# Peptides against a protein of PDB entry 5IXI: the designs that were tried, part 84

Target 1, 141 residues: chain A of PDB entry 5IXI
Amino acid sequence: TPLLDASSLEYLFAQGQYDLVKCLAPIRDPKTEQDGHDIENECLGMAVLAISHYAMMKKMQLPELPKDISYKRYIPETLNKSIRQRNLLTRMRINNVFKDFLKEFNNKTICDSSVSTHDLKVKYLATLETLTKHYGAEIFE

## One batch from the design tools (peptide; made by RFdiffusion4, then SolubleMPNN)

Design b2_p21_5_s3 (from b2_p21_5, 12 letters changed)
Fold by OpenDDE base, seed 2:
Structure b2_p21_5_s3 (fold): chain B 141 residues (1-141), chain A 21 residues (1-21)
Amino acid sequence: as target 1 above (141 residues)
Amino acid sequence: MDSFFENAKKVFKKFFSSFYD
């Protein structure tokens, strides 16, 4: 496969985020209940990548991000709706686990400059290809 | 329910294993 230049990668990353959130690139169907949970966790992981990328681009540390920072704007709208329908305690636990992992990820990768915005975009797009039903098929046809 | 979130942590660790140990 041909290598993507910086401009192409930036465009595809932005478009990929939009397609995932707006469900234009729908996530794959779960094969089991556990697979469904794994898919949701992958979506939350995608949110961590997107938020970290945003923070790096704005040269902001985690404490400087909005106090109510969450995954809500960075996951598929259908999944966000599903999570909002769950009980309060479950939603609180999801939020806490997400925030804790976001902090851990930033401390271990972003703060020590071990991961670049380029790396985040590559990981995001690679995960998007496996997470969604047919995303990127047109590139390989 | 507790097992669910423990599994979530494992999935997150696997997801980001390419970035750090």
Scores: peptide ipSAE 0.055, ipTM 0.687, DockQ to the pose 0.535
Fold by OpenDDE base, seed 5:
Structure b2_p21_5_s3 (fold): chain B 141 residues (1-141), chain A 21 residues (1-21)
Amino acid sequence: as target 1 above (141 residues)
Amino acid sequence: MDSFFENAKKVFKKFFSSFYD
């Protein structure tokens, strides 16, 4: 991503989250089955970044977040629908892995590395550019 | 910021391995 001022970064981050979830910026097509797994993992990673940013903005620790917090509101709706069609054990596995990932990210990155909300927004937008189909082309033109 | 990215990579790697382990 280009070097942006604070106001521009705030706007792009907010819009980027909306575009990803609402599939206005659709994720790229998988080339293989393994690539499909990689895309799903990246989407879950994006959810971790978004939730961590939310927690930091609200000045809350991870344990203070709702107990039923999940990736559902922070991933593409198409992917969320796909996950809901999977069997119960698979969905439980995804939920558990995500919660562990979120906890680990908070402990090993947010708490230990003095990560700022600015850094999270930059990482989110950078990942969004590689994850989606030609996202940001209109910004750079 | 470099520390953030390095730590993030470690977390992501662990996540990827645990998800399909």
Scores: peptide ipSAE 0.028, ipTM 0.635, DockQ to the pose 0.079
Fold by OpenDDE base, seed 4:
Structure b2_p21_5_s3 (fold): chain B 141 residues (1-141), chain A 21 residues (1-21)
Amino acid sequence: as target 1 above (141 residues)
Amino acid sequence: MDSFFENAKKVFKKFFSSFYD
């Protein structure tokens, strides 16, 4: 894979987030029911990466993040719509699991290691390439 | 980098299992 300078990586990361959320880079079609679940979980994982990057850029710690922080702004709009249509119990479960995921990621990865915003961008873009149908040509040719 | 990915993988696995159990 080609090496990108900091400016290029910043641009691609910002654009990638926008493309994912706005479904300009649509997520791939699931091959099975389990694959569908995996895709959803990967999207939620992408939200954790994006939120963590935001927090690091603002020099904020997890306790300083808004109590109502959610995946809603950081996942594909189509998926967000799908989740909103599910029953209350399911939505509560997703919210709780996501919050736990974010907390654990922060504690075990961000706080306990020298993970940089650069690392998060690389991981985000790499995952974006595999998660979406046709994205990644600019980076992973 | 390896530490980051390994830690992330552990978190992801736990997330996946807890979500659909």
Scores: peptide ipSAE 0.029, ipTM 0.636, DockQ to the pose 0.079
Fold by OpenDDE base, seed 3:
Order: sequence, then structure tokens, then C-alpha cells
Structure b2_p21_5_s3 (fold): chain B 141 residues (1-141), chain A 21 residues (1-21)
Amino acid sequence: as target 1 above (141 residues)
Amino acid sequence: MDSFFENAKKVFKKFFSSFYD
């Protein structure tokens, strides 16, 4: 993988978020049912990275973030619609697990300053490459 | 970071797998 300069990384990170959410960079087709679940989990992981990056840029801790900050705006719209159609208990479980994961991630990576915004962008783009259909082939191949 | 993220992801996946039972 070629080394990206800071400006290119910033651009690709911003564009990558938009492309993922708007499904302009569609997620890959699942090979199995379990693979489909893994894809959804990866999307939720992407949301954690995006939210954490947002929090760091705003110099805000998780408890200080607006209550409406959730995975919903940071995952593919198709997945968001799918989750919204699930029953209340399932949605509550997803929300709780996500919040716990986000909190743990923040406490262990952001709060102790072991992770930078640069690291988050790199991880985001790397995951985006594996998650979507041939995304960034011109950059990563 | 990768170690932390991957470990957290494994735990995350384990919990989410229960949603599909």
C-alpha cells in the first residue's frame, strides 16, 4: 500500500465516509449468512472509528457528545434501514452493545491518548477497502 | 491500535452473533 500524505488521507477519509453511508461505495456481497453478520459488525466498527474521530476533532469526551450521536449516521443507509425494521428488543440490544463498545474503545484508546486521528483514518480506509466492492483499488492495489 | 481494535472487534462480533439466533 502506497504511503498517503496528510492531505490525501484527510480527503480520502472524508470521501470514504460519505461513500460508505450513501452506498456509493457499496458493501461487498455476503458469501454466507455468517459473512453477512460479519459485514454488519464491520459497519458498526466503522461507525465507532468515525464517531471517535469526530469526538477527538471536537475535543469532546463521550459523555459530552450529543445524545443523538449514534451509529445511524455512520453506517450504510441500507443497513440503517434494515436495522430500523427489526423489532424493538433487537434494536435496543444493538444500541446497547454499540454504546458499550464505543465506550470501551474510547476509554482504552482515546482517553489514554494511544490512538491519534491519523491512526483512525488509516484504520478506517483500510477497513473500507475490505468491506466494499473494489473500493480504492486505484490507491491500494 | 490494531491489537486493541481487533480484540475489541472479536468481542463485539461475539455479542452481535447472538442477535441472529
Scores: peptide ipSAE 0.031, ipTM 0.638, DockQ to the pose 0.114

Design b2_p21_5_s4 (from b2_p21_5, 13 letters changed)
Fold by OpenDDE base, seed 1:
Structure b2_p21_5_s4 (fold): chain B 141 residues (1-141), chain A 21 residues (1-21)
Amino acid sequence: as target 1 above (141 residues)
Amino acid sequence: MDVFFDNAKKTFKKFFSWFYE
């Protein structure tokens, strides 16, 4: 794999977020119902990474983030539309899962400063490679 | 319903284990 400098990594991370949300890099087809759930949960994980990166860059802690912070603009638009069509209880559960993810990651990783913004970008891009259809083959091969 | 949360937590654990392994 090619060595990426800081500026290139920042660019690819920003572009990757855009590609995921705008579905320019569409998520892979689920092989089973459980695989579909795993894909959705990984998308929520990607949202946690994106938000955490933003918070770290702005030197913000969780209490300083908007109280109604949501995954909505950090996941694929197609998935967001799908979630909007689900019943209230399901949407509440998804919101709770996301908030739990964000809280747990913040408490166990971000607050301890065990993870850098660099690590977040690398994980995000690496996940894009496996989560989406044929993303970044020219970069990660 | 508990299965949903359990699966989510399992996926989360696997997803973020990348940072600690």
Scores: peptide ipSAE 0.272, ipTM 0.799, DockQ to the pose 0.573; fails the geometry check
Fold by OpenDDE base, seed 3:
Structure b2_p21_5_s4 (fold): chain B 141 residues (1-141), chain A 21 residues (1-21)
Amino acid sequence: as target 1 above (141 residues)
Amino acid sequence: MDVFFDNAKKTFKKFFSWFYE
């Protein structure tokens, strides 16, 4: 595992978010149906990390976050489009699962100060490496 | 899609276990 200094980590985190969302770092192809579900869930997890990082940087708590906060702008655009094509009930369920987990993560992890913004960025980038096809090859070698 | 939701909590637990171990 490469050791990145704070400035490099900040840059790579910001760029990584952009690359993931804009599909410049495309997510890997699923090997099985379950793998596909895991990939989608990991993307939702990435959204939780990104949103939590944003909230921490803005010094906002959950009640202070906009009610319309969503994963939509924090996941790959291709996945977002795919989800939008699913039926209403499915989309509602996805939203509920995401919001519940975001709440849980913030309450049990962020609010308790057990996780720092540094940790979020490290986890985010580490996940990008495994979630995407070829991301980080030049960085993690 | 049921499998997605049924395993979501498990996947998230695994995903975020990174922070607790």
Scores: peptide ipSAE 0.236, ipTM 0.783, DockQ to the pose 0.697
Fold by OpenDDE base, seed 4:
Structure b2_p21_5_s4 (fold): chain B 141 residues (1-141), chain A 21 residues (1-21)
Amino acid sequence: as target 1 above (141 residues)
Amino acid sequence: MDVFFDNAKKTFKKFFSWFYE
């Protein structure tokens, strides 16, 4: 695994978030229907990482974050549009499960300082490499 | 630490996949 200095990692992480959300680094094409579902789940996982990193950088705990916090701004815009087309009950369940996941992750991992902002950035970029078509390949090869 | 995250992600993914069945 290649080593990145702190400044480079910070830059790549910020740019990676932007590229993912704006679909400048488009998510890979699903090989099967189930693969498509897995891709969506990974995107939601990426949202948890991004939000947690934001909270840590702002020195805010999850209860201090806006109550309307959502994955919507932290996933690919194309996926967000797709989710919005699903029925209300499905969207509500997705939102609730995501919030529970985020809460659990922060309470049991972030608050205990078991995961650092460095770890989040590394995981984010590593996932970005496999989740998207070509992004980050030259960094982690 | 990493194990916790992976387990949580696995559980989350399993639940979310249910919506497609």
Scores: peptide ipSAE 0.161, ipTM 0.705, DockQ to the pose 0.097
Fold by OpenDDE base, seed 2:
Structure b2_p21_5_s4 (fold): chain B 141 residues (1-141), chain A 21 residues (1-21)
Amino acid sequence: as target 1 above (141 residues)
Amino acid sequence: MDVFFDNAKKTFKKFFSWFYE
């Protein structure tokens, strides 16, 4: 992958988030049932990156974020619909664990300044490339 | 970054796998 300047990276990161959520960059087809689970978990990981990046850009600590912050706006809409079909207790537990995961990630990585916004964007785009079917194909054509 | 994120992600994945059983 060629080196990107800051402006190009910002653009691709923003567009990548939009494409993932709106399913314009559809996630890859699972090869197995377990692969399907891994794909879902990967999407939730992407949500952590996106939220953390947002917090850093706003210079907000995690406690300053809205208490209702969740993965819902940061994962593919199709996956969000799937999760919403699960029972209430399961959804509640997913929310709690996600919040704990987000908190730990921010405390140990973001708040300690060991990870930059640049690193988050690079990781996000790299994951997006492996998570989706044909992301980046237009660039290399 | 990658090591920390990967480890955390693995823990997160283990949790979700419970719901698929």
Scores: peptide ipSAE 0.164, ipTM 0.709, DockQ to the pose 0.097

Design b2_p21_6_s1 (from b2_p21_6, 12 letters changed)
Fold by OpenDDE base, seed 2:
Structure b2_p21_6_s1 (fold): chain B 141 residues (1-141), chain A 21 residues (1-21)
Amino acid sequence: as target 1 above (141 residues)
Amino acid sequence: EKEEILKFANERAEEVAEELK
């Protein structure tokens, strides 16, 4: 990964979130059914990174975030649509697991102050590069 | 039966956190 200054990184992080959610940077095609699940898990992980970054920027603890905070607006629209089509129990389980993941991530990153917003942006963009079909070629080549 | 629930959990949070440090 090439060295990016703070302003460039901020821009790319914002644009990357938009591109992922709006499917302008489409996620890669799964090679197997299990690979498909792994891709979905990575997307949910991206949501955790994005929400944590938001919380840090607003200097908010996780309990101060809206009670109904979820992955819905931080994952690809196509994936969100797919999840909404699954049965109620599955969706409830996904919500619960996601919330637990978010809480634990917050405890291990934000609360111990070992991770900065810079680190989150770098991880987000690095994951985006591997998760999507063609992202990164225009930036990192 | 095929499980539809995504296979991410709290154990994944630790791995991601360490990668960020």
Scores: peptide ipSAE 0.032, ipTM 0.633, DockQ to the pose 0.029; fails the geometry check
Fold by OpenDDE base, seed 4:
Structure b2_p21_6_s1 (fold): chain B 141 residues (1-141), chain A 21 residues (1-21)
Amino acid sequence: as target 1 above (141 residues)
Amino acid sequence: EKEEILKFANERAEEVAEELK
């Protein structure tokens, strides 16, 4: 992984979020059903990273975030569409998993100030590289 | 059911948190 200055990292992080959500950097094809679930879990993780970064930049704690905070704006649009087509119970489960994930992540990282916005950007971009089909060629090659 | 969801979420959160260290 190349060393990036702060300005470059900020740009790449912002662009990476846009590319993931807009499917300009499409997520990789699942090889198995379990792989598909793993991909979705990674996307939920990406949403947690993005929201946490937003909260830290705004100097906000989780209780101060909008109560209707959701993964919907922070995951690939294709996945969001897929989730919306699932039954109510499944969607409720996903929402609960995500909310608990975000809460626990905030408690263990942000509230303890053990994770910086820099760390979140690096993890986001690193995960984006492995999660998507061809992302990284423009950055790391 | 909620306990299992929380366990799953916590496990995933811990995994991501450890990777950030």
Scores: peptide ipSAE 0.029, ipTM 0.626, DockQ to the pose 0.028
Fold by OpenDDE base, seed 3:
Structure b2_p21_6_s1 (fold): chain B 141 residues (1-141), chain A 21 residues (1-21)
Amino acid sequence: as target 1 above (141 residues)
Amino acid sequence: EKEEILKFANERAEEVAEELK
């Protein structure tokens, strides 16, 4: 993996978020039903990374985040549309799972001050490479 | 179902946190 300076990481992280959400870097096709679930979980993870990065930049703790904070603006639009078509109970479950995921991650990162915004950007970009169809060659090849 | 999904999400969160150390 090439060495990326702070300015390069900042640019690539911002562009990567935009590309993921707008599906300019489309997520990979699922090979099986379980693979589809894994892809969705990876997308939820990407949202957790992005929100945690935002919270750290704003020096906000989890209780200070809006109660209605969600994955909706941080996942691919195609996945968001798919989730909106699911029944209320399923959507509630996804919301609860995500909030628990975010809480647990923040307990292990922000609250313990063991992870930096730099680390989050690196992990985000690395995950983006594996999650999407064609992204990453320009960065990690 | 919910318990299994929550466990998976928590395990994934811990895994990511460990990778970032």
Scores: peptide ipSAE 0.030, ipTM 0.630, DockQ to the pose 0.028
Fold by OpenDDE base, seed 1:
Structure b2_p21_6_s1 (fold): chain B 141 residues (1-141), chain A 21 residues (1-21)
Amino acid sequence: as target 1 above (141 residues)
Amino acid sequence: EKEEILKFANERAEEVAEELK
């Protein structure tokens, strides 16, 4: 893996978030229905990473985050649109699962200070490579 | 179904945490 300096990593992380959300780096095609669900869950995971990074940069604890924090701004817009078209109970379930995911992730990573913002950026970009079409080959090859 | 998704989320959170260490 090529060595990236801190400024380059910061840039790529920011750009990667933008590309994922705006679908400039489109997510891979599902092979099965279950694969589709896995892709959605990976997107939710990406949102957890992004939000956690934001919280760490702002030196905010989980209870200090806005109560209405959601995955909506951190997942592909196409997926967000799809979720909005689902029934209320399904949307409520997804919201609850996401909140639980975020809480659990922060408890296991940020709260014990075992994970740095650098680590989150690396994981985000690495996951982005596997989740999207043709992304990151120039960085991780 | 919710429990299965939550289980997956927890497992994934643990996986990510271990990979980041």
Scores: peptide ipSAE 0.030, ipTM 0.636, DockQ to the pose 0.029

Design b2_p21_6_s2 (from b2_p21_6, 10 letters changed)
Fold by OpenDDE base, seed 1:
Structure b2_p21_6_s2 (fold): chain B 141 residues (1-141), chain A 21 residues (1-21)
Amino acid sequence: as target 1 above (141 residues)
Amino acid sequence: MKEEILRFSEERAEEVAEEIK
């Protein structure tokens, strides 16, 4: 893969977040119902990466983040709309899954300081390439 | 099916964490 300097990586990470949320980089079509669920979980994972990056940049711990922290601003808008139309119990479960996901990820990586913001950006962009239809080919060929 | 999704979410969180380390 081509070498990216820090400024280029920061730009691509910010643009990738915007493109994913705004559906400018549309997520791939599911091959099966299970694949669809996997895609949704990957989107939740992307939200965890983005929030963790934000927290690290602001030097905040998870308890210091707003209590109303949510995946809503960090997943594709189409997926967010889909989730909002599901029943209350399903939405509650998704919220709980996301919160547990974030806590588990933080406990496994952020708390021991083994992961840098650079690592998060690289993982985010790599996942974005696999999750979307045509994004990132020029970076990861 | 929803319970399966919950399990995959926890497993995926751990998987992603290990991939970054």
Scores: peptide ipSAE 0.034, ipTM 0.631, DockQ to the pose 0.029
Fold by OpenDDE base, seed 5:
Structure b2_p21_6_s2 (fold): chain B 141 residues (1-141), chain A 21 residues (1-21)
Amino acid sequence: as target 1 above (141 residues)
Amino acid sequence: MKEEILRFSEERAEEVAEEIK
């Protein structure tokens, strides 16, 4: 595994976010219904990592984030379109799941640990590799 | 199933948090 310097990691993290959202690095196909749920939750996790990174870079606490904070800009566009096709109650549930996820992550990391933006970028890219079909093979080999 | 997904999400958030620590 190549040792990435800070500049390389910053670039790869930014590009990875773009590739995931724009579906240039498409997420893997679900094998079962449960696998599909796992993939969606991983995407929500990716959004949490990205938002947390943004918040840390802006020196913002979770309560200072916009009240309408959403996963919509941080997940694959294909998944976002899929979610929009679901009924209102399901969409409300997903929104609540995401908010709970973000809150729990913040409580477990940002508030009581030395988690850095570096750590978030590493975790994001590592998860991106496992979540997508072919992405990251050259980076983490 | 809906509550199960919610629990999974919370558990996963905790797992990710512990992996980073």
Scores: peptide ipSAE 0.030, ipTM 0.626, DockQ to the pose 0.029
Fold by OpenDDE base, seed 3:
Structure b2_p21_6_s2 (fold): chain B 141 residues (1-141), chain A 21 residues (1-21)
Amino acid sequence: as target 1 above (141 residues)
Amino acid sequence: MKEEILRFSEERAEEVAEEIK
């Protein structure tokens, strides 16, 4: 595994976010219906990681985050389009689940000060590698 | 199943949190 210094990690994290959202690093094809669900869940997780990283960098607590905080800008555009096409109740539930997801994640990680921004970047990139088609293999192999 | 996605999302949040620790 190649050594990544802080600057390289920061760059890769920023680029990885961009690549994921813009589908320049396309998510892998689902092998099963359940795999498809897992992929979407991981994408939502990626959004939580990205938002949590932002919050930590800005020294913000969850109540200080915008009330309209959403996954929409932090997931692949293709997935966002897919979600927008789902019925209202489903979309409302996804929004609620995401907010609960973010809250639960923060309660279990950020609030106990056991997770750093470094950890979030590493987890993000590691997840990105597993989530996308052959992306990041050079970094984590 | 749409409901399955929602349920797994909440479950995954806990898993990811533990994986990072």
Scores: peptide ipSAE 0.037, ipTM 0.643, DockQ to the pose 0.031
Fold by OpenDDE base, seed 4:
Parts: sequence; C-alpha cells; structure tokens
Structure b2_p21_6_s2 (fold): chain B 141 residues (1-141), chain A 21 residues (1-21)
Amino acid sequence: as target 1 above (141 residues)
Amino acid sequence: MKEEILRFSEERAEEVAEEIK
C-alpha cells in the first residue's frame, strides 16, 4: 500500500464513496449465491464505515445520529434498487440487520476510541478495491 | 430461525469491527 498524505487520503475516500454509490466503480459479479450474500454484506459494511466516518467528523455519537439513518445513500444505487424490489419483510430484516451492524460496529470500535477517521478511510478504500471489478488497482497495486 | 443472510451479516459486522483494529 502506498504511503498517502492526509489530504490525498481524504480525496480518495470522498471520491471512492461517490464512485461506489454512483456505480462508476461497479461492484463485482457474484460467482455464487453465497458470494452474492458476501457482496451485500460488504456493501452494508461500507455504509457502516461511511456513516461512522461522518459521525466522527461531526463529533456525533451513534445515539445522536438521525433516527432515520440508513444504508440507502451509502450503497451502490444498483443494490439499493435491488433491495427496494424485495418484499416488505425482507426489507425490514435488512434494515434491522443494518442497524444492528452499525450498533455492533460502534460498540466494538468507536466507543472504545480505538478507531480513527484515518483507519476508517483506509478500511473503506481497501474494501472498495475488493468489491469493485477493476477500481482499486490504481490505489493499492 | 434467522435467514442465512442475516446470520452472515451479523457475523460480518463483527469481523469488520475486528479487522479495522
């Protein structure tokens, strides 16, 4: 991994979020059904990272975040559309899983004060590389 | 009984939390 200064990392993180959500860096095709589940889980993880970074930058704790916070603005638009087409029960479950995901992540990382915004950006970009078809090579190869 | 995807999601949340450290 190349050594990045703070300003470069901030730029790459912001651009990476935009590219992922707007599908300019499309997620890879699933090889199996299980792989598809893994991809969705990783996307939910990406949303958690992005929201956590936002919260830290705004000096907000999880309980202080808007109650309507969701993954919808932080996952690929294609995946968001796919989720919207699923039945109500499934969508409710996904929402619950995401909220639990965010809470669990907050409890294990943010509340411990062991994670910095730098760590979140690095993890986000590293995951972005593995999730997308051909995007991350410019950053980590 | 939880759907398989839900179990994986919860498990992955814990994994990501540990990986970032």
Scores: peptide ipSAE 0.034, ipTM 0.635, DockQ to the pose 0.028

Design b2_p21_6_s3 (from b2_p21_6, 12 letters changed)
Fold by OpenDDE base, seed 5:
Structure b2_p21_6_s3 (fold): chain B 141 residues (1-141), chain A 21 residues (1-21)
Amino acid sequence: as target 1 above (141 residues)
Amino acid sequence: MKEEILKFSEERAKEVEEELK
């Protein structure tokens, strides 16, 4: 695995976010219903990483972020469309799960550790490799 | 998984901390 310098990571991270959201790097097909849930959870996790990275770059605390912050702009558009088709209670559950995880990640990982934007980019790209059909193999060749 | 993300981040934070000692 190539040791990516800071500039390379910055580029790949930005491009990876765009490719994931715009479905240029499509997520893998679920093999089972449970696998589909796992993929969804990983996408929500990646949204947390992206938001946390944004907050750190802006030197903002989580409470300073917009109150209506959402995963909508940080997950694949296809998944977002799928979620919008679900009933209100399901959507509320997903929103709560996401907000809870974001809060937990901020408290236990960002605030209580030395995790940097560099670490977030590495984790994001590594997860992207596992989620996408072919994109990850190209990044880490 | 969500928990795996937390574990990774915590482990990485410890590694970075050790490197800074």
Scores: peptide ipSAE 0.025, ipTM 0.570, DockQ to the pose 0.029; fails the geometry check
Fold by OpenDDE base, seed 2:
Structure b2_p21_6_s3 (fold): chain B 141 residues (1-141), chain A 21 residues (1-21)
Amino acid sequence: as target 1 above (141 residues)
Amino acid sequence: MKEEILKFSEERAKEVEEELK
């Protein structure tokens, strides 16, 4: 992995979020049904990273975030549309599990460890490279 | 419709934490 300075990393992180959400960097095609679920979970995981990064940058505690905090703005629009078409119980489950995971992640990973915004950006971009079809190869190869 | 499976667990949280360190 090539050395990235702070400015370059900041730019790539911002652009990567935009590309993922707007589907400019489309996620890879699932090989199986289980692979499809794994891809969705990776997207939701990236939403946790993005929200946590936002909270850290704004010096906000999790309870200070909007009560309606959701993955909706942090996942691919195509996936968001797909989730909206699922039944009520499924949507409620996804929302509850996501919020619980976000809380747990911030408590254990952010508060109890030395994880920095730098680490979150690196992990986000690395995951983005593996999750999308052809994105980020020039950065991490 | 069958409920979708979301793979958020303590195990996943641990994996993410370890990868970030």
Scores: peptide ipSAE 0.030, ipTM 0.614, DockQ to the pose 0.029
Fold by OpenDDE base, seed 4:
Structure b2_p21_6_s3 (fold): chain B 141 residues (1-141), chain A 21 residues (1-21)
Amino acid sequence: as target 1 above (141 residues)
Amino acid sequence: MKEEILKFSEERAKEVEEELK
């Protein structure tokens, strides 16, 4: 993987978020039902990374984030549409699991460790490459 | 499936945390 300066990494991270959400970098097709679940979990993980990065950049603690913050604006629109079509109980479970995920990540990884915004961007881009069909090959291959 | 979602999400969270250490 080529070494990137801070400005290049910032640009790629911003563009990567946009491409993922807008499905310009479409997520890969699931090979099995379990693979489909793994893909969804990866997308939710991407949302956690993006939100955590946002919070760190704004110097906000998790309790200071808007109470209605969710994964909806940080996952592929296709996945968001799919989740919205699921029943209420399932959607509530996903919301609760995500919030717990975000809280635990913040407490155990961000607060207890010295994870930086740089680390989050690198992890985001690396995951983006593996999650999408063709995106990121020019960066990590 | 509800339990499956929780387990999978927690497992993935641990993986992400470990990879960021």
Scores: peptide ipSAE 0.027, ipTM 0.611, DockQ to the pose 0.029; fails the geometry check
Fold by OpenDDE base, seed 1:
Structure b2_p21_6_s3 (fold): chain B 141 residues (1-141), chain A 21 residues (1-21)
Amino acid sequence: as target 1 above (141 residues)
Amino acid sequence: MKEEILKFSEERAKEVEEELK
């Protein structure tokens, strides 16, 4: 596998976020309905990683983040549109579970395990490769 | 859908914690 310095990793992480959200790196086609749900959950997980990274970089705790923090700006636009078309109860459940997961991740993973921003970027890019069709092949070979 | 959301909150959280630890 290629060696990446800190600057290169930061660039790839930022570009990867942009590519995922803008669907320039489209998510893979689901093999089954269950696989489709797994893909959506992975996207929401990616949002948690991105938000956590942002908070750490800004040296902010979750209570200091905007109260209306959401996954909407951190998932593929196509998925965001799909979620907005679902009924209110479903959307509320997604929002609540996401926020609960974000809080739990912050407390149990970020704070307790001393996870670094470097670790988050590596995990994000690795997940991005598995989630999308043809992204990052040259990076992780 | 509800079950899949729960998997996100439980199984996904454990997976991420183990991989980042």
Scores: peptide ipSAE 0.029, ipTM 0.615, DockQ to the pose 0.030

